# Ledger of designs, part 78: peptides against a protein of PDB entry 4ASU

Target 1, 270 residues: chain A of PDB entry 4ASU
Amino acid sequence: ATLKDITRRLKSIKNIQKITKSMKMVAAAKYARAERELKPARVYGVGSLALYEKADIKTPEDKKKHLIIGVSSDRGLCGAIHSSVAKQMKSEAANLAAAGKEVKIIGVGDKIRSILHRTHSDQFLVTFKEVGRRPPTFGDASVIALELLNSGYEFDEGSIIFNRFRSVISYKTEEKPIFSLDTISSAESMSIYDDIDADVLRNYQEYSLANIIYYSLKESTTSEQSARMTAMDNASKNASEMIDKLTLTFNRTRQAVITKELIEIISGAA
Target 2, 83 residues: chain B of PDB entry 4ASU
Amino acid sequence: FTFASPTQVFFNSANVRQVDVPTQTGAFGILAAHVPTLQVLRPGLVVVHAEDGTTSKYFVSSGSVTVNADSSVQLLAEEAVTL

## One batch from the design tools (peptide; made by RFdiffusion4, then SolubleMPNN)

Design b2_p13_3_s1 (from b2_p13_3, 7 letters changed)
Fold by OpenDDE base, seed 1:
Structure b2_p13_3_s1 (fold): chain B 270 residues (1-270), chain C 83 residues (1-83), chain A 13 residues (1-13)
Amino acid sequence: as target 1 above (270 residues)
Amino acid sequence: as target 2 above (83 residues)
Amino acid sequence: ELAKANAEFRASL
């Protein structure tokens, strides 16, 4: 490589480092907001799941229709955030198919579709795009819930798969159950609840679905911004190391050029 | 007793004496050891009676209330404000 | 050439 080539490459990597540092700062600001907004959202979402945990709602084995909701975003450069969700979705879809169940998939965020479209295209009901530009709202979750309910797919049970936030350095891909109205209403464990009007139970189930989706979006967003911050930090460090290596290469190449010029002067090869 | 909206937490696993809730079927009071039930909220007043005898009032929008067999209560409102 | 490369390199630091 000539001195000019090394200098051009140094300039390029320094520009990348500036971009990755800037993206780290943007991710940090979004993370701080997401973590603050996750605190109430977690209490709210866990509260909505409490019925399903405490009633121990089970789907009969004869029920065949299973829905998988994968929660992610449209935005890259966040490490394994999308691939972790997609990996769990694939594993679950394969296990359910091996058990003779019908599996349909909803993707929240275009990245899920991008990973799964080649292998699972026929299982997709819908993909929600434009996820991750702004913090998710309860309105966004309600739109997703409404679209699911209006899809005409009569699932018996399902799974919502998302990244739960643990810390700035850790997330875990988790699954939470979703149940159809029919599965809830027919569950033996629901008999302990006082006579519930069918319209009340329907409204409750629809609201619970929106709540769980909202919770999952908030966990996913916080995990994503944290992972993006880490990914941009790592990219900035890798760029720094490459700058150091190229600087050493430049200095060595410069010395070789000087030595060559001196030999040419001494040899009279002007 | 847990009372939250998507954006605020008012009570998190707290012990309370009574919670009065506005439901679509009517307003009712949830006391200690209330029978398990599920209800949906109508817009209205929630009154929380603490064990110390203090009362707090909230206006809520739509939502749900769940009373479980373990006497745990989840009050979830789409919007809620302290009065 | 060397003087130019050195100047560009210094400006890049």
Scores: peptide ipSAE 0.038, ipTM 0.878, DockQ to the pose 0.007
Fold by OpenDDE base, seed 2:
Structure b2_p13_3_s1 (fold): chain B 270 residues (1-270), chain C 83 residues (1-83), chain A 13 residues (1-13)
Amino acid sequence: as target 1 above (270 residues)
Amino acid sequence: as target 2 above (83 residues)
Amino acid sequence: ELAKANAEFRASL
């Protein structure tokens, strides 16, 4: 490589490092907000899931329609955030298909569709776009819940798959159940809840769906911003190491050019 | 007893004496060992009676209340404010 | 050429 080529590469990598450092700071600010907003959202979302855990809601084996909701975003540069959800969705879809169940998919965020389009296009009901520009609100979750309810797809049970936040350096892809009104109303374990009006149960379940979606969005967002911050930090470090290596290469190449020019002068070949 | 909105937590796995809730069918008091039930909230007043005898009042919008067989209660409101 | 490369390198620091 010529001195000019090395200098051009150095300039390019230094610019990348500036961009990745800036992106790290933006991700850090979004992470700090997301983590703060996740604290109440987790209590709220876990509280909404408590019924399903305590009542041990079971779907009969003869019930065949299963909905998978994958939760991520439209935005890249966040490590394995999207691929982890998509991998879990594929695994779940394969297991359910092997059990003779019909599987339909909802994607929250365009990245899920981008990963699954070739292999699962026919199973997609809807993909929600414009996810991840702003922090998710309960209103956003309610819109997703409403669209699902209005889709006319009669599922028996479902799975919401998202990245649960553990720490600034760790997330885990998790699955939480969603149940249809019919599955809840027919569950034997619900018999202990006496005199529940059918309209009350419907309203309760619709609200619960919005709650679970909201919770999943908050966990996903916090995980994503944390992973992006880490990815941008790693990219900035890798760029620094490459700058150091190229600087050494530049210095060596410069010395070789000087030595060559001296030899050419001494030999009269200049 | 857990009482939360999407944006705020008021109680998290706390022990309380009684919780009065506004439901679509009317207001009722949830005491210790209340029978399992599911209800939908109407806009109104929530009153939490703590074991120490303190009483806290909240205004809630829509939401849900769940009383489980294990005497755990989840009160989830879309919006809630301390009064 | 070398002087120009050195100047460009310094300007890139």
Scores: peptide ipSAE 0.032, ipTM 0.878, DockQ to the pose 0.007
Fold by OpenDDE base, seed 3:
Order: C-alpha cells, then sequence, then structure tokens
Structure b2_p13_3_s1 (fold): chain B 270 residues (1-270), chain C 83 residues (1-83), chain A 13 residues (1-13)
C-alpha cells in the first residue's frame, strides 16, 4: 500500500469512529429514556399477561392456526438484536410445522422481514415499518393490534417473540402467548369468570393485545438501544485499534520509502 | 391490586380494602374475595380505599379490569391521572 | 510527496 492509500484508509476509519462515537451517545440517550419508560410498561404488560397465566388458558390440540409476531425494529447496528428474534421465530415456526400447525408470521420492524424473507416469505401476513425512529407509544401498539385483528387471519393461538431487557449488557429473547377471542371464549378455565358479555370480552381482548404488544415494544426498544450502545462502543474501540495499526504501518512504509529514495539517489537511478 | 397506565404505576401488588371502578356495564366496587370477572373501563373515576382508611381518586380513560380467583386485581388504564 | 503525506497524516490525527 502507498502512503496515500494508508492515509486515505486512516481518514475513512477515523470518520467511521466519529460516527460510531456519535451513535453511541445517541443510543445512550435513547437507552436512558427507554429504561425509564420500561419500568411502568413492564408492570402494565405483565398485568395484561396475568390473566393468561392465572387462567391457564390452553389452546385445544385440534386448533391448527398459529401466529408468530416477531418484535424488533427497522434500524441496524445493534448487535444480535434482530438475529436473536429471527432465530427464535425460525425455531418456533419449525416446531409448530412439525406439530402439523399452520404458521403465519407478522414482522414488527423491517429487519425481521429482511432476515426471514428468503425462507419464510409465503408465511408473512404483514410487516410493520417505521419502527424504532421514535419511542413506541400505546397508540403505535394499538395500530398494530388493530391491523392484526383486521388482517382476516383467524389464528387460534399466537406467539409474540421479543427481546426482554435484563441489563445494559444483557437481554433475553422471550416468547409470550397470544390467544384469539374464540380461544379465550371457549377456554374451560374462563368459566370461573362469570357473566362476561361477548362485547366486553372482545373489547377486553383488543386492549389485552394492544397492552402485550406495547410491552413487547418497550422491552425490545430498551434492549435494542442498550445493544446499540454496546455495539457502537465496540466498533469505536475496534476503529481505534485499526487506527493504531495503520499508524504503525504508515510509519514503517514511510521509512521504507525514504530508504528506497536514498538508495536510488546513491545508485544514480533517480 | 395492581393499577397502572402505560406510563405510570399507581399500585403494584398492593393490598387495598376496596376499589371502585367505572366500567362499560356500570360502576362496581371490588371488595376482598370479589367473584372473578373481566370488565372494560369507561372514562371515569377510580376510587381506591386503602387498608389504612385513606382514599385516593383517579381519573381514567379506557382500559381493562381483571378480578382473578386469587383475589388479585389488575386495573390497566390507557391513561390515568391522580386527582 | 513525503512532505505532503506527512502533512496529510498530521491533519488526519
Amino acid sequence: as target 1 above (270 residues)
Amino acid sequence: as target 2 above (83 residues)
Amino acid sequence: ELAKANAEFRASL
């Protein structure tokens, strides 16, 4: 490599390092907000899941239609956030298919579609885009819930797959159940909840779905921003190490050029 | 008793004496050992009666209320404000 | 050439 090539590469890597440092700071600010907003959202979302846990709602074995909702975002540069969700979705889809179930997929965020398109294109119902530009709101979750309910896909049971936030250095991909109105209405364990009007139950289920989606979005966002902050820190460190290596290479190449020029002068070949 | 909105927690697994909730089918009071039920909130007043005799009032929007067989209650409002 | 490369390198630091 010429001195010019090394200098050009140094300039490029230094620019990348500036970008990654800036992205780290932006991710840190978004993470701090997301973590604060996750605290109430977790209580709220876990509260919505409490019915399903306490009622031990089971889908009958004859029920074959399963929905997988993968929750991520449109934005890259966040380590394994998207690939972790996609891996879990693939595993779940394979297990359900082996059990003779029909599987349909919803992607929240374009990255899920980007990863799964080649292998699961025919199973996708819808992909929600524009995820991750702003913090998710309950309104955003309600739109997703409504679109799902209006999709015309009569699922019996579903799985929402998302990254649960553990700490600034840790997330875990988790799955939570989603049940159709018909599955809830027909569940024997729901008989203890007396005198539930059908319209009340429908509206309750709409809120429940929106609540669970909202919770999953908040967990996913917090996990994503934390992972992005870490990924950008690592990228900045790797860029620093590469700058140091290229600086050494530049100095060695400079010495070699000087030595060559001196030999050319001494030999009269200049 | 758990009472939360998407953005705020008011009660988290707290013991309370009574909760009055506005539902689409009418307002009702949730006492100890209330029968399990699912309801949808209408916009209105929630009144929480604590065991110490304190009464707290909240205005809620739409949402859900769940009374479980274990006497646990989840009150989940889309929006809620202390009054 | 070397002087320019050195100046560009210094400006890149």
Scores: peptide ipSAE 0.033, ipTM 0.865, DockQ to the pose 0.007
Fold by OpenDDE base, seed 5:
Structure b2_p13_3_s1 (fold): chain B 270 residues (1-270), chain C 83 residues (1-83), chain A 13 residues (1-13)
Amino acid sequence: as target 1 above (270 residues)
Amino acid sequence: as target 2 above (83 residues)
Amino acid sequence: ELAKANAEFRASL
């Protein structure tokens, strides 16, 4: 490589390093907010899931319609965040299909669709776009819940798949159950709950769905911002190492050019 | 007893004497060993009676109330404010 | 109904 080529590459990598450092700072600020907002959201979301865990709601085996909701975002540069959700969705869809279930998919965030479109296009009902530009609100979750309920797709049971936040360096892809109103109303384990009006149960289930979606969005967002911060840190370190290597190569190449020029001067004077 | 909104936690697995909740079907008091039930909150006043005899009041929007067989209670309001 | 009630709640704050 010529000195000019090395210099051009150094300039390019230095610019990349500046961008990745800036993106790291932005991700860090978003992470700090997301982690703070996740604390109450987790209590709220886990509280909403408590019924399903305690009532041990079972879907009859003859019921075949299963909905998979994958929760992610539209934005890249966050490591394995999207691929982890998509991998779990693929695994779950394959297991359910092998069990003779009909599987439909909803993607929250465009990245799920971009990964699964080639292999699962016919199973997609809807993809929610514009996810991850701003922190998710309960209003955003309610819109998703309402659109799901109004989609006209009748499902018996569903799975919401998202990245649960563990720490700044760790997330885990998890699955939580979603039940249709009909599945809940027909569940034998619900008989212990006294005098539940059908309208009350419908409204309760709408809240439960919105609550679970909201919780999943908060977990996903916190995991994503943390993973992006880590990815940008790693990119910045890799850029630094490459700058150091290229700087050494530049210095060696410069010395070789000077030596060659000196030899040419000496040989031309002869 | 757990009482939370999407943005704030008021009680997390706390022991309380009684919780008065405004529901769509009417207001009721949740006591110890109350029968399992599901209710939907209407906008209104929540009153939490602590074991020490203190009372706390909250204005809530809509939401859900779950009383489980294990006597655990989840009060989940979309919006809630301390009064 | 709940949406209307929540709107009234927000207006009362």
Scores: peptide ipSAE 0.042, ipTM 0.929, DockQ to the pose 0.094

Design b2_p13_3_s2 (from b2_p13_3, 6 letters changed)
Fold by OpenDDE base, seed 4:
Structure b2_p13_3_s2 (fold): chain B 270 residues (1-270), chain C 83 residues (1-83), chain A 13 residues (1-13)
Amino acid sequence: as target 1 above (270 residues)
Amino acid sequence: as target 2 above (83 residues)
Amino acid sequence: ELEEAKKRFQESL
């Protein structure tokens, strides 16, 4: 490689390193915020799931309609965040299909669609885009919940799949159940609950869905920003190492060129 | 007893004596060993009576309240403020 | 020219 080629490559890698460092800082800031906001969101979301855990709501096997909600974002460069969710969605969809269930998919974030569109296009109901630019709000979750409820797809049960935040270096893809109004109203385990007005139950389920979606978004966002921060750090380190290697190569090549020039001068003066 | 909004936690698995909640079907008090129920919140006052006799008041917007058979309670408000 | 080249070489080390 010529000195010019090495210099060009060095410049390119240095620019990449600047970008990755900048992205790391942005991700770090977003992570710090997301982690703070996740604390109450987790209590809130887990609280909403408590009914389903306590009541042990079961969907009869004859019920065939299953909804999978995959939660991620539109943004890349965050390691395995999206692929992890998509992998679990695929696995769940395959298992449900093998069990004779009808599976429909909702993607929260465009990356889910991007990964699954080719193989699962017919199962997609809707994809929510513009996810991940701003921290998710309860309003955002409510919009998603409302759109889902208004989609016309009458699922019996569902699964919301998202990355739960564990630490700055760890997340786990998890699944939480969602149930239709009909499923919860017909569940035998719900008989212990006092006579609940149908309108009350409907409204309750709307809140429950919004709550769970909100929770999943907060977990996902925190996991994503953490993963992005790590990914950008790794990219920056890799770029640094490459810069060092190329710099050494540049210096060696430069010395060789100068040596050659010296020899030519000496030989020509002779 | 858990009482939270999306952005704030007021009680997390706490033991309380009584919680008065404003529901769409009417205000009711949740006592120890209250029968399981599901309700939807209306805008109004939540009053939490702690075991130590302390009373705390909150204003809540919409949301839900769940009383489970195990006496666990989840009060989840969309918005809530201490009063 | 040689002295300048030598100087450049030394500067490159």
Scores: peptide ipSAE 0.054, ipTM 0.877, DockQ to the pose 0.005
Fold by OpenDDE base, seed 5:
Structure b2_p13_3_s2 (fold): chain B 270 residues (1-270), chain C 83 residues (1-83), chain A 13 residues (1-13)
Amino acid sequence: as target 1 above (270 residues)
Amino acid sequence: as target 2 above (83 residues)
Amino acid sequence: ELEEAKKRFQESL
């Protein structure tokens, strides 16, 4: 490589490093906010799931329609955040299909569709775009819940797949159940709740779905921002190491060029 | 007893004497060992009676309340403010 | 020319 080539590469890598450092700082700020907002959201979301855990709602085996909601975002540069969700969605879809279930998929965030489009395009009901630019709100979750309920797909049960935040360096892809109104209303374990008006139960289910989606979005966002921060830090470190290596190469190459010029001058003067 | 909004936690697995909630079918009091029920909140006042005799009041916009067989209660409001 | 080249070499160190 010529000195000019090395210089050009150095300049390019330095620019990339500046970008990755800036992105790291932005991700760090978003992470700090997301982590703070996740604390109450987790209590809220776990509280909403408590019914399903305590009532032990079971879907009859003869019920075949299963909905998978994958929660991610539109934004890249966050490590394995999207691929982990997509991998679990694929695994779940395959297991359900092997069990003779009909599977439909909803993607929250365009990245899920991008990964699964070729192999699962026929199973997609809807993909929600414009996810991840702003922190998710309960309003956003309610819109998703409403769209799902109005999709016309009469599922019996489903699963929401998302990355649960563990720490700044760790997340886990998890699955939580979702149930249709019919499944909840017909569940034998719900008999202890018998004096429930049908309209009340419908509204309750709508809130429950919105609550779970909201929770999943908060977990996903926190996981994503932490992963992005780590990815940008790693990119910045890798760029730094490359800059150091190229700088050494530049210095050695420069010395070699000068030495060659000196030899040519000495040899030509002879 | 858990009482939370999406953005704030008021009670987290706390022991309380009584919780008065505004529901679409009417206001009711949740006492210890209340029968299991599901309700949807209407805009109104939530009153929490602590075991120490203190009373806290909240305004809620909407949401859900769950009373489970194990006497656990989840009050989940879309919006809630302390009064 | 040689002196200039020597100077450039010294500056590269």
Scores: peptide ipSAE 0.053, ipTM 0.879, DockQ to the pose 0.005
Fold by OpenDDE base, seed 3:
Structure b2_p13_3_s2 (fold): chain B 270 residues (1-270), chain C 83 residues (1-83), chain A 13 residues (1-13)
Amino acid sequence: as target 1 above (270 residues)
Amino acid sequence: as target 2 above (83 residues)
Amino acid sequence: ELEEAKKRFQESL
């Protein structure tokens, strides 16, 4: 490589490093906000899941229709965030299919679709795009819940798969159950809940679904921003190492060029 | 007793004496050992009676309330403000 | 010219 080529490459990598550092700072700011907003969202979401745990709601084994909701975003450069969710979705879909269940998939965020399109395209009901540009709101979750309920797919049971935030350096892909109105209304364990009006139960389930989706979005967003911050830090470090290596190469090449020039001068003077 | 909105927590696993909630089927008071029930909130006033005798008031927009067999209560409002 | 080139080389070390 010529000195000019090395210099051009150095300039390019330095520019990339500036971009990755800037992106790290942006991700850090978004992470800090997401973490603050996750605290109440977690209490709220866990509160919504409490019924399912306490009532021990079970879906009869003869029920065949299963819905998988994968939660991520449209945005890349966040490490294994999307692939982790997609991997668990694939595993769950395969296990359910092996058990003779019909599986349909909803993707929250375009990245899920991009990963699963080739292998699972026929199982997708809908993909929600434009996820991750702004912090998720309860309104966003309500729209997703409404679209799901209006999709015409009468699932018996479902699962929502998302990355739960643990710390700035750790997330875990988790699954939470989703139950249809029919499954809840027919569950024997619900018999302890006296005289629940059918309309009330329907509305309750709509809120429950929106609540769980909102919670999952908040967990996912916080996990994603932390992972992006880490990914951008790693990219910046890798760029730094490459700059150092290229700088050494530049110096060696410069010395070689000067040496060659000296030899040519000496040989021409002779 | 847990009372939260998507953006704010008012009570988290707290012990309270009574909670009055506005539901679509009517307002009711949740006392100790209330029978398990599910209700949907209508816009209205929530009143929390603490064990120390203090009373706090909140306005809620919509949401749900769950009373479980273990006497745990989850009041989840879409929007809630302290009054 | 040679001395200048030598100087440049030394400066590059």
Scores: peptide ipSAE 0.055, ipTM 0.875, DockQ to the pose 0.005
Fold by OpenDDE base, seed 2:
Structure b2_p13_3_s2 (fold): chain B 270 residues (1-270), chain C 83 residues (1-83), chain A 13 residues (1-13)
Amino acid sequence: as target 1 above (270 residues)
Amino acid sequence: as target 2 above (83 residues)
Amino acid sequence: ELEEAKKRFQESL
């Protein structure tokens, strides 16, 4: 490579490093906010899931309609955040299909559809776009819940798949159950709640769905921002190493060019 | 007893003597070893009676309350403020 | 020319 080529490459990598460093700082700020907002959201969301854990709601085998909700975002450059959710969705869909279940999919964030559109396009009910530009609110979750409930798809049970935040360097893709009103109302384990009015149970379930979606969005957002911060840090380090290597190559090449020039002058070949 | 909104936690797995909640059917008092139930909240006052005799008051909007068979209670409000 | 090239070489070290 000529000195000019190396210089051009150095300039390009230095620019990339500046961009990745800037993106790291932006991700760090968003992460700090997301983590702060996740603390109450986790207590709230886990509280909403407590009924399902305590009541051990079972779906009868004759019920065949299963909904998978994958939660991610529209935004890239966050490592395996989207692919992890998509992988779990594919695995769950395959297992359910093998069990003779009908599977429909909802994608929260455009990246889910981007990954699954070729193999699972016919199973998609809806994809929610414009996810990840702003922190998710309970209002956003309520809109998603309402759209699902009004979709006309009468699922029996479902799975919400999202990345649970563990730490700044760790997340885990997890699944939580979603149940239809009919499944809850008919569950044997709910017999201890026989005094519950049907309208109360409906309202409770609608609210619970919004709660679970909200929780999943908060976990996903925090995981995404932490992963993006890490990805941008790694990219910045890799760029730094490449700059160092190319700088050494530049210096060696420069010395070689000067040496050649000296030899040509001394030999009179010039 | 857990009491939270999407943005704030008031109680997290706490032991309380009694919780009064505003339900659509009226005021509902949750005592120790209350029977399992599910209720939907209406706008109103939540009163938490701690074991030490301290009473805390909150205004809540919509939400839910769950009393489980294991006597665990989850009070989830869309909006809640300390009074 | 040679002296300039020598100078450039020395500066490159």
Scores: peptide ipSAE 0.053, ipTM 0.878, DockQ to the pose 0.005

